# Ledger of designs, part 365: peptides against a protein of PDB entry 3JWR

Target 1, 323 residues: chain A of PDB entry 3JWR
Amino acid sequence: TRELQSLAAAVVPSAQTLKITDFSFSDFELSDLETALCTIRMFTDLNLVQNFQMKHEVLCRWILSVKKNYRKNVAYHNWRHAFNTAQCMFAALKAGKIQNKLTDLEILALLIAALSHDLDHRGVNNSYIQRSEHPLAQLYCHSIMEHHHFDQCLMILNSPGNQILSGLSIEEYKTTLKIIKQAILATDLALYIKRRGEFFELIRKNQFNLEDPHQKELFLAMLMTACDLSAITKPWPIQQRIAELVATEFFDQGDRERKELNIEPTDLMNREKKNKIPSMQVGFIDAICLQLYEALTHVSEDCFPLLDGCRKNRQKWQALAEQ
Target 2, 298 residues: chain A of PDB entry 3JWR as posed
Amino acid sequence: TRELQSLAAAVVPSAQTLKITDFSFSDFELSDLETALCTIRMFTDLNLVQNFQMKHEVLCRWILSVKKNYRKNVAYHNWRHAFNTAQCMFAALKAGKIQNKLTDLEILALLIAALSHDLDHRGVNNSYIQRSEHPLAQLYCHSIMEHHHFDQCLMILNSPGNQILSGLSIEEYKTTLKIIKQAILATDLALYIKRRGEFFELIRKNQFNLEDPHQKELFLAMLMTACDLSAITKPWPIQQRIAELVATEFWEQGDQVGFIDFVCTQLYEALTHVSEDCFPLLDGCRKNRQKWQALAEQ

## One batch from the design tools (peptide; made by RFdiffusion4, then SolubleMPNN)

Design b2_p29_5_s2 (from b2_p29_5, 14 letters changed)
Fold by OpenDDE base, seed 5:
Structure b2_p29_5_s2 (fold): chain B 323 residues (1-323), chain A 29 residues (1-29)
Amino acid sequence: as target 1 above (323 residues)
Amino acid sequence: MEELRLQITQEVLNEPSELLKEDYEPFVF
């Protein structure tokens, strides 16, 4: 395609020029081409292209295929969300120095997972999918959307001309797919809530050990969630704008819940209760986000900008909730 | 190699996740 030719022929700017090592990064001013160039740079600077012998054209095609399999009519869970998740992963690996704690296969899997974790997202949560008796709810009993995202990820990885993992051995390939599966499934906040207690307790007791395979898996899951939620850590103008996108998507679901399911939406998804957004954001930060970024910062102090951003945004939301 | 990769893909896809063996409720905040 013309898009592939343009991407494959383009000079890829440095990570410094693209600012993709910054935790404060924003994609708002970037074209789709520039987001793809950023993604190429992430793979290159993580040594994934070299170590796994990725062909440039195949990587370009894969990135464009991933981007194409996000829906444009979804307010938040679109390519830009996946791209920002991957950018936060890249920043955590580089600026946060987590790269030094992981294998190349784990890094490869995490980057693929971050880009793929919401593939074909429909702008509705698992509860809606279940209650609407959607065909996906018959295929998957738990984490319905995350299983679908993983299935879409595998479909792309095995599509002709998109096989970025062709340079891996059979064992490396199998290992990578398993990590991708675990990482994508970990983005279900229901699973996060179940597992985070073990992680926080290991940190609290100073017993956290990345040489333990179970603890490694647990850490990768927590890191994925930290990157997925990273909008809450962004500079206030960026956070506020992303919160508007999230609210838009939630209100769209609430409108569908009324129309299609004949139910009253929760306050979070009720367009008429938008004045509760600030207090709900404070609640979300306290219940879900703060301890995660505290624990991540304990694993790597260079991740502190995520925690600091989260704390600052909590203060901003609290001030709005008091008005 | 491609056939074996496809087989592995199906195996990983169909492998039960240890993370999902517990009782599950969709996340609602």
Scores: peptide ipSAE 0.468, ipTM 0.899, DockQ to the pose 0.791; fails the geometry check
Fold by OpenDDE base, seed 3:
Structure b2_p29_5_s2 (fold): chain B 323 residues (1-323), chain A 29 residues (1-29)
Amino acid sequence: as target 1 above (323 residues)
Amino acid sequence: MEELRLQITQEVLNEPSELLKEDYEPFVF
């Protein structure tokens, strides 16, 4: 395609030029081409292209395929969300110094997972999928959409000309797919809530050890969630804009819940309750986000900008909730 | 090798969940 030719022939700017090492990064001013260029840079600067013998054209095609398999009519859970998740992962690995704590296979898997974690997202949560009795709800016992995202990820990875993992051994391939699966499933906040207590307790007791395989897996899950939720850490103008996208998508779900399921949506999904957004954001930060970024910062102090951003945005949302 | 990768893909895809449906509640905020 013309898009592939343009991407494959383009000079990929440095990570410094693209500012993709910054926790404060925003994609708002970036074209789709520039987001793809950023993604190439992430793979390159993490040494993934070299270490796993990725062909440039194959990587370009894969990126474009991933981008294409996000829905354009979904307000938040689209390519830009996946791209920002991957950018936060890249920043956490580089600026947050987490790269040195992980294997190249783990890094590869995390980056693929971050880009792929919401593939074909429908703009509705697992609760809606379950309550609507969607066919997907019969295929998977839990994390319905995350299993679907993983299936879509695998489909793309095995599609002709998209096989970025072709340079891996069979064992490396198998390991990578397992980590990708775990990482995508970790983006289900239900699983995060279930698992986070163990992570926080290990941190609190100073017993956290990345040399333990179980704790490593737990950390990868927490890191994925931290990147997935990273919009909450962004500079206030960025956070506000992203929160509007999230609210739009949630309100669209709520409208569908009312129309299709004949149920009253929760306040979060109810457009008539938009005035509660600030207080709900405070609640979300307190219940879900703060402890995660605190714990992540304990693992790597260089991740502090995520925690600081989260705290600052809490204050901003609180101030709006008091109006 | 491609066939083996596809086989592995199917194996990982079909790997049973560690969680039972009864132990799972979808996240709702």
Scores: peptide ipSAE 0.478, ipTM 0.911, DockQ to the pose 0.605
Fold by OpenDDE base, seed 1:
Structure b2_p29_5_s2 (fold): chain B 323 residues (1-323), chain A 29 residues (1-29)
Amino acid sequence: as target 1 above (323 residues)
Amino acid sequence: MEELRLQITQEVLNEPSELLKEDYEPFVF
């Protein structure tokens, strides 16, 4: 396609020029082409292209295929969300120095997972999918959308001309797919809530050990969630704008819940309760985000900008909740 | 090699998640 030819022929700017190592990064001014160029730079600067012998055209095609399989009519869970998740992963690996704690296969898997974790997202949560008796709810009992996202990820990875993992051995391939599965499934906040206690306790007791395979898997899951939620850490103007996108998508679900399911939506998904957004954001930060970024910062102090951003945004939301 | 990768893909897809062995409640916002 013309898009593939344009991407494959383009000069890829440096990570410094693209500012993709910054935790404060924003994609708002970037074209789709520029987001794809940023993605190429992430793979290159993580040595994934070299170490796994990726053909440039195949990588370009894969990126464009991933981008194409996000829905354009979804306000938040679209290509830009996946791209920002991957950018935060890249920043955590580079600026946050987590790269030195992981294997190349783990890094490869995490980057693929970050880009793929919401593939074909429909702008509705698992609860809606279950209550609407959607066909996907018949395929999977738990983490319905995350299983679907993983299935879509595998479909793309095995599609002709998109096989970015063709340079891997059979064992490396199997390991990579397993980590991708675990990482995508970890984006289900229900699984995060279930597992985070173990992680926080290991950190608190100073017993956290990345050489333990179970603790490694747990860490990868926590890191994935930290990147997925990273909008909450962004500079206030960026955070506020992303919160508007999230609210738009949630209100669209709430409107559908009223219309299609004849139920009253939760306050978060109720357009009439827009005035509660600031207090709900404070609650979300306190219940879900703060301890995660505290624990991540304990694993790597260079991740502190995520924690600092989260704390600053909590103060901003609190000030709005008091008005 | 491609056939074996497809087989592995199917195996990984079908492998039960250890994460789901315990009680699961969907996260509701």
Scores: peptide ipSAE 0.347, ipTM 0.829, DockQ to the pose 0.805
Fold by OpenDDE base, seed 4:
Structure b2_p29_5_s2 (fold): chain B 323 residues (1-323), chain A 29 residues (1-29)
Amino acid sequence: as target 1 above (323 residues)
Amino acid sequence: MEELRLQITQEVLNEPSELLKEDYEPFVF
């Protein structure tokens, strides 16, 4: 395609020029082409292109295929969300120095997972999919959307001309797919809530050890969630704008719940309760986010900007909730 | 090699997740 030719021929700017190492990064001013260029830079600067012998054209095609398989009519869970998740992963790996704690296969899997974790997202949560008796709810009993995202990820990875993993051995390929599966499934907040207690306890007791395979898997899951939720850490103007996108998508779900299911939406999904957004954001930060970024900062102090951003946004949301 | 990769893909797709518990409830905030 013309898009592929343009991307494959383009000069890829440095990570410094693109600012993709910054935790404060924003994609709002970037074109779709520039987001693809940023993605190429992430793969290159993580040594993934070199270490796994990726063909440039195949990587370009894969990125464009991933982007194409996000829906354009979804307010938040679109290509830009996946791209921002991957950018936060890149920043955590580089600026947060998490790269030094992981294998190249784990890094490869995490970057693919971050870009792929919401593929074909429909702008509705697992609760809606379940209650609507959607065909996906019959295919998967648990983490319905995350299983679908993983299925879509594998479909793309095995599509002709998109096989970025062709340079891997059979064992490396199998290992990579398993890590991708675990990482995508970890973005289900229901699973996060179930598993986070073990992680936080290990950190609190100073018993956390990345040489333990189970603890490594647990850490990768927590890191995925930290990147997926990273909008909450962004500078306040960025946070506000992203929160509006999230609210738009949630209100669209709530409107569908009323119309299609004849159900009164929760406050989070209720357009009439827009005034509760600040207090709900404070609650979300306290219940879900703060302890995660605290624990991540204990694993690597260079991840502190995520925690600091989260704390600053809590103060801003609290001030709005008091108005 | 491609056939073997496809086979592995299907095996990983069909393998139960160790992350899943019987007490699963969809996340609602």
Scores: peptide ipSAE 0.495, ipTM 0.906, DockQ to the pose 0.794

Design b2_p29_5_s3 (from b2_p29_5, 13 letters changed)
Fold by OpenDDE base, seed 2:
Structure b2_p29_5_s3 (fold): chain B 323 residues (1-323), chain A 29 residues (1-29)
Amino acid sequence: as target 1 above (323 residues)
Amino acid sequence: MEELRRQITQEVLNEPSWLLEEDYEPFVF
């Protein structure tokens, strides 16, 4: 395609020029081409292109294929969300110094997973998919959308001209796919809620050890969630705008719940309860986000900007809730 | 090599979850 030719021929700016190492990064002013250039830079600066012998054209095609398989009519769970998740992963690895704690295969898997974790997202949650008796609910018993995202990820990775993992040995390939699966499934907040207690207790007791395979897997899951939720850590103008996108998508689901399922939506999904958004954001930060970024900062102090951003946004939302 | 990669892909797809179906509830905040 003309888009592929343009991307493959383009000079890729430095990470410094693109500001993709910054936790405060915003994609709002970036074109689709620029987001693809940023993605190439992430793979390059993490040494993934060199270490796994990726062909430049194949990487470009894969990035464009991933982008194409996000829906354009979904307000939040689109290519820009996946791109921002991957950028936060890159910043956590580089600026947060987590790169030194992980293997190259783990880094490869996490970056692919971050970009792929919401592929073909339909703008509705697992509860809606289950209640609507959607065909996907017949294929998967739990984490319905996350299993679908992983299936879409594998479809792209195995598509002609998109095989960015062709340079891996058989054992490396198997390991990478397993980590990608675990990382994508970990983005289901239902699984996060079930698993986070073990992670927080290990941190509290100073018993956390990345040399333990189970604790390593647990950490990768927590890191994925931290990147997936990273909009809550962004500078206030960015946070507000993303919160509006999330609210738009949730209200669209709530409208469908009324029309298609004859169900009264929850407050979060209810367009008539927009005035509760600030208090719900405070509740979300307290229940889901704060303890995660505290624990992550305990593993790597250089991740503090994520925790600091989350705390600052909590204060901003609290001030709005009091008005 | 390609056939073996396809087999590995199917093995990973079919690998059981650590979470039992009976213990799962969709997340609703």
Scores: peptide ipSAE 0.341, ipTM 0.862, DockQ to the pose 0.622
Fold by OpenDDE base, seed 1:
Formats: sequence, C-alpha cells, structure tokens
Structure b2_p29_5_s3 (fold): chain B 323 residues (1-323), chain A 29 residues (1-29)
Amino acid sequence: as target 1 above (323 residues)
Amino acid sequence: MEELRRQITQEVLNEPSWLLEEDYEPFVF
C-alpha cells in the first residue's frame, strides 16, 4: 500500500527527537505516520530488530496491520491508547531501567503485547459483553475481551508479510507467545485485583526476586497494568484530555446499557453524573493506581516519575472534587 | 516450521487459565 511504502522509506528520527523516552510524552500532535515511526524506533532502540533479525518492511507492515485493527469509532480504546501503552513500556524499559532486568524475549513480548493488548476493542467492558450475551461471551469463560485481543494479535502475527517473529527458534517463539498471552490477559483489571496482593506482599517483605519464574511472570503482569493505566500519570493537561476520552467512551456504554439492556448504568458510565468524575478519579487512583506505581518504583527508582505524576493528578482531581 | 508454529499457537491458545471460572467477576469500578 501507499502507506506502507511511505513508512518503509521514511527516515526514523531518534528516540530523543521523538521524546518517546519521556514519561511525560504526548501523542496528541502526532500524525499516524509519526506514531508508526515512533513504534519502529522502539523496536530498534530495544535491539529487537537486530537480535531477532526483523526485516524492516515486515515490521512496517506489522505495525500498520496492528494500527488498522483498532477501531476508529471508539473514543479511547483505539490505536492511540495502544501506542501510548507501548510508549510507556518503552519509557519504563529505557528511562525506568527495567530493560536491564528482563530478557530480550520478555522485552519483545511486552512491546508486542502493549501494542496489541486492545485489538478490535469495541468500546465496552467485559461486564457489558457478558450481560449483552455477545457471541464472544460464549467463546471465553472470563477475560472475554482480553482473550479476543490475544486472538487478534496471533492472527496478525501469522498473517502473510506480518511475521515479525520468523527469526525466532521454535522454543523462542513458544516462549514469546506465552508471555504475550499472559501480558494481554494481565490488562484485565479483574485479574490485576486478584494478583496484585501477592506482588505487593513480596515487595513489602523484601522477598521479591525476578530470578523466580513465577515472580517474573507476576512482575510482567504488573508492568503491563502500569503501562496500560499510565494516562493517570501524565502532566495535568494531558491527563484531563485523556480522562475526557475515557468518560466519553464510558458514557457511550452507559447510554447503550440503558437502551439495549434496560439497566441503570453505574456512576462511572452515567452521563448524568459528570459532576462525580473528579471524586471517581480520586477513588480510582487510591484503589487501583497508587500502590502499583509505589511498588514499581520500589523495583526501579527510575520509574518515580510515574508515581509522582499519579500523586500530582490525585491532588488536582481532589481539588476539583471539593469545588 | 510453519505447521509447527501453527500447532504451538493452538497449544498456547488452548492452555487453561490459572484462574478458575467460578472465581472470576468482571471488573466494574
């Protein structure tokens, strides 16, 4: 395609020029081409292109295929969300120095997972999918959308001309797919809530050990969640704008819940309760986000900007909730 | 090689969850 030709021929700017190592990064002013260039830079600077012998054209095609399989009519869970998740992963790996704690296969899997974790997202949560008796709810028992996202990820990875994993051995391929599955499934906040206690307790007791395979898997899951939620850490103007996108998508779901399911939506999904957004954001930060970024910062102190951003945004939301 | 990769893909897809179905509740905030 013309888009592929343009991307494959383009000069890829440095990570410094693109600012993709910054935890404060914003994609709002970037074109789709520039987001794809940023993605190429992430793979290159993590040595994934060289170590796994990726062909440039195949990588370009894969990136464009991933981007194309996000819906454009979804307010938040679109390509830009996946791209920002991957950018936060890149920043955590480079600036946060997590790269030094992981294998190349784990890094490869995490980056693919971050870009792919919401493929074909429909702008509704698992609760809606279950209650609406959607066909996907009959295919998967739990984490319905995350299983679908992983299936879409595999479809793309195995599509002609998109096989960025062709340079891997059979064992490396198997390992990579397992990590991708685990990482995508970890973005289900229901699973995060079930698992985080073990992680926090290991940190609290100073017993956390990345050489333990189970603890490694647990860490990768927590890191994925930390990147997926990273909008909450952004500078306040960016945080506000992303929160508006999230609210838009949630209100669209709530409107559908009323219309299609004849149920009253939760406050989070209720367009009539916009005035509750600041207090709900404080609640979300306290219940879900703060302890995660505290624990991540304990694993690597260079991840502190994520925690600091989360704390600052909590103060901003609290001030709005008091007005 | 491609057939073996396909088989591995199916194996990974079919691997059981670590979480029992009865213990799962969709996340709602």
Scores: peptide ipSAE 0.330, ipTM 0.859, DockQ to the pose 0.614
Fold by OpenDDE base, seed 5:
Structure b2_p29_5_s3 (fold): chain B 323 residues (1-323), chain A 29 residues (1-29)
Amino acid sequence: as target 1 above (323 residues)
Amino acid sequence: MEELRRQITQEVLNEPSWLLEEDYEPFVF
């Protein structure tokens, strides 16, 4: 396609020029082409292109295929969300110094997972999918959307001309797919809530050890969630704008819940309760975000900007909730 | 190699995940 030809022929700017190592990064000013160029740079600077012998055209095609398989009519869970998740992963690996703690296969898997974790997202949560008796709810009993995202990820990875993993051995390929599966499934906040207690306790007791395979797997899950939720850490103008996108999507779901399911939406999904957003954001930060970024910062102090951003945004939301 | 990769893909797809618990409920904040 013309898009592929343009991407494959383009000079890829440095990570410094693209600012993709910054935790404060914003994609708002970037074109789709520029987001794809950023993604190429992430793979290159993580040495994944070299170490796994990725063909440039195949990588370009794969990126465009991933981007194409996000829906444009979804306010938040679209390509830009996946791209920002991957950018946060890249920043955590580079600026946050987590790269030095992981294998190349783990890094490869995490980057693919971050880009793929919401593929074909429909702008509704698992509860809606279940209650609407959607066909996907018949295929998967738990983490319905995350299983679908992973299936879509595998479909792309195995599609003609998109096989970025063709340079891997069979064992490396198997390992990579397993990590991708675990990482995508870990983005279900229901699973995060169930698993996070073990992680936080290991940190609290100073018993956390990345040489333990189980603890490594647990850490990768927590890191994925930290990147997925990273909008809450952004500078206030960026955070506020992203919160508006999230609210838009949630209100769209709430409107559909009324119309299609004949149910009154929760406050979070209720357009008429927009004035509750600030207090709900404070609650979300306290219940879900703060302890995660605290624990991540204990694993790597260079991740502190995520924690600091989260704390600052809590203050901003609290001030709005008091008005 | 391609057939073996396809087989592995199906195996990983069908493999039960330790992340899944029998008492799963969708996340609602």
Scores: peptide ipSAE 0.340, ipTM 0.859, DockQ to the pose 0.776; fails the geometry check
Fold by OpenDDE base, seed 4:
Structure b2_p29_5_s3 (fold): chain B 323 residues (1-323), chain A 29 residues (1-29)
Amino acid sequence: as target 1 above (323 residues)
Amino acid sequence: MEELRRQITQEVLNEPSWLLEEDYEPFVF
């Protein structure tokens, strides 16, 4: 396609120029082409292109295919969310110095997972999918959307001309797919809630060890969640804008819940309860986010900007909740 | 090699979750 030709021929700016190592990064001013260029830079600067012998055109096609398989009519869970998740992963790996703690296969898997983790997201949560008796709820017992996202990820990875993993050995390929699966599934907050206690306890006891395969897997899951939720860490103007997108999507779900399921939506998804957004954001930060970024910062102190951003936004939301 | 990759893909797809279905509840905040 013309888009592929344009992307493949483009000079890819440096990570410094693109500011993709910054935890404060925003994509709001970027074109779709620029987001694709940023993505190429992430793969390149993580040595993934070289180490896994990726053909440039194949990588470009894969990126465009991933982007294409996000829905444009979804307010938040779209390509831009996936891109920002991947950018946070890149920043955590580089600026947060987590790269030195992981294998190249783990890094490869995490980056693919971050970009792919919400493929074909429909702007509704697993609870809605389940309650609506959607066909996807018949395919998967738990983490319905995350299983679907992973299936879509595999479909793309195996599509002609998109096979960015063709340079891997059979064993590397198998390992990579397993890590991708675990990472995508880890974005289900239900699983995060189930597993985070173990991670926090290991950190608290100073027993956390990345040389342990189970703890490594646990860490990858926590890191994935930290990147997925990273909007909460962004500078306040960015945070507010993203919160509006999230609220829009949630309200759209709530409207559908009323119309299609004949149920009253929760406050989070109730358009009439928009005045509760600040207090709900404080609750979300306290219940879900703070301990995660605290623990991540204990693993790597260079991830502190994520924690600091989260704390600052908590204060901002709290101030709004008191008005 | 492509067939083997396809088989591996299916194996990974079909690999059971570590989480038991009976212990799962969708996340709602």
Scores: peptide ipSAE 0.337, ipTM 0.863, DockQ to the pose 0.653

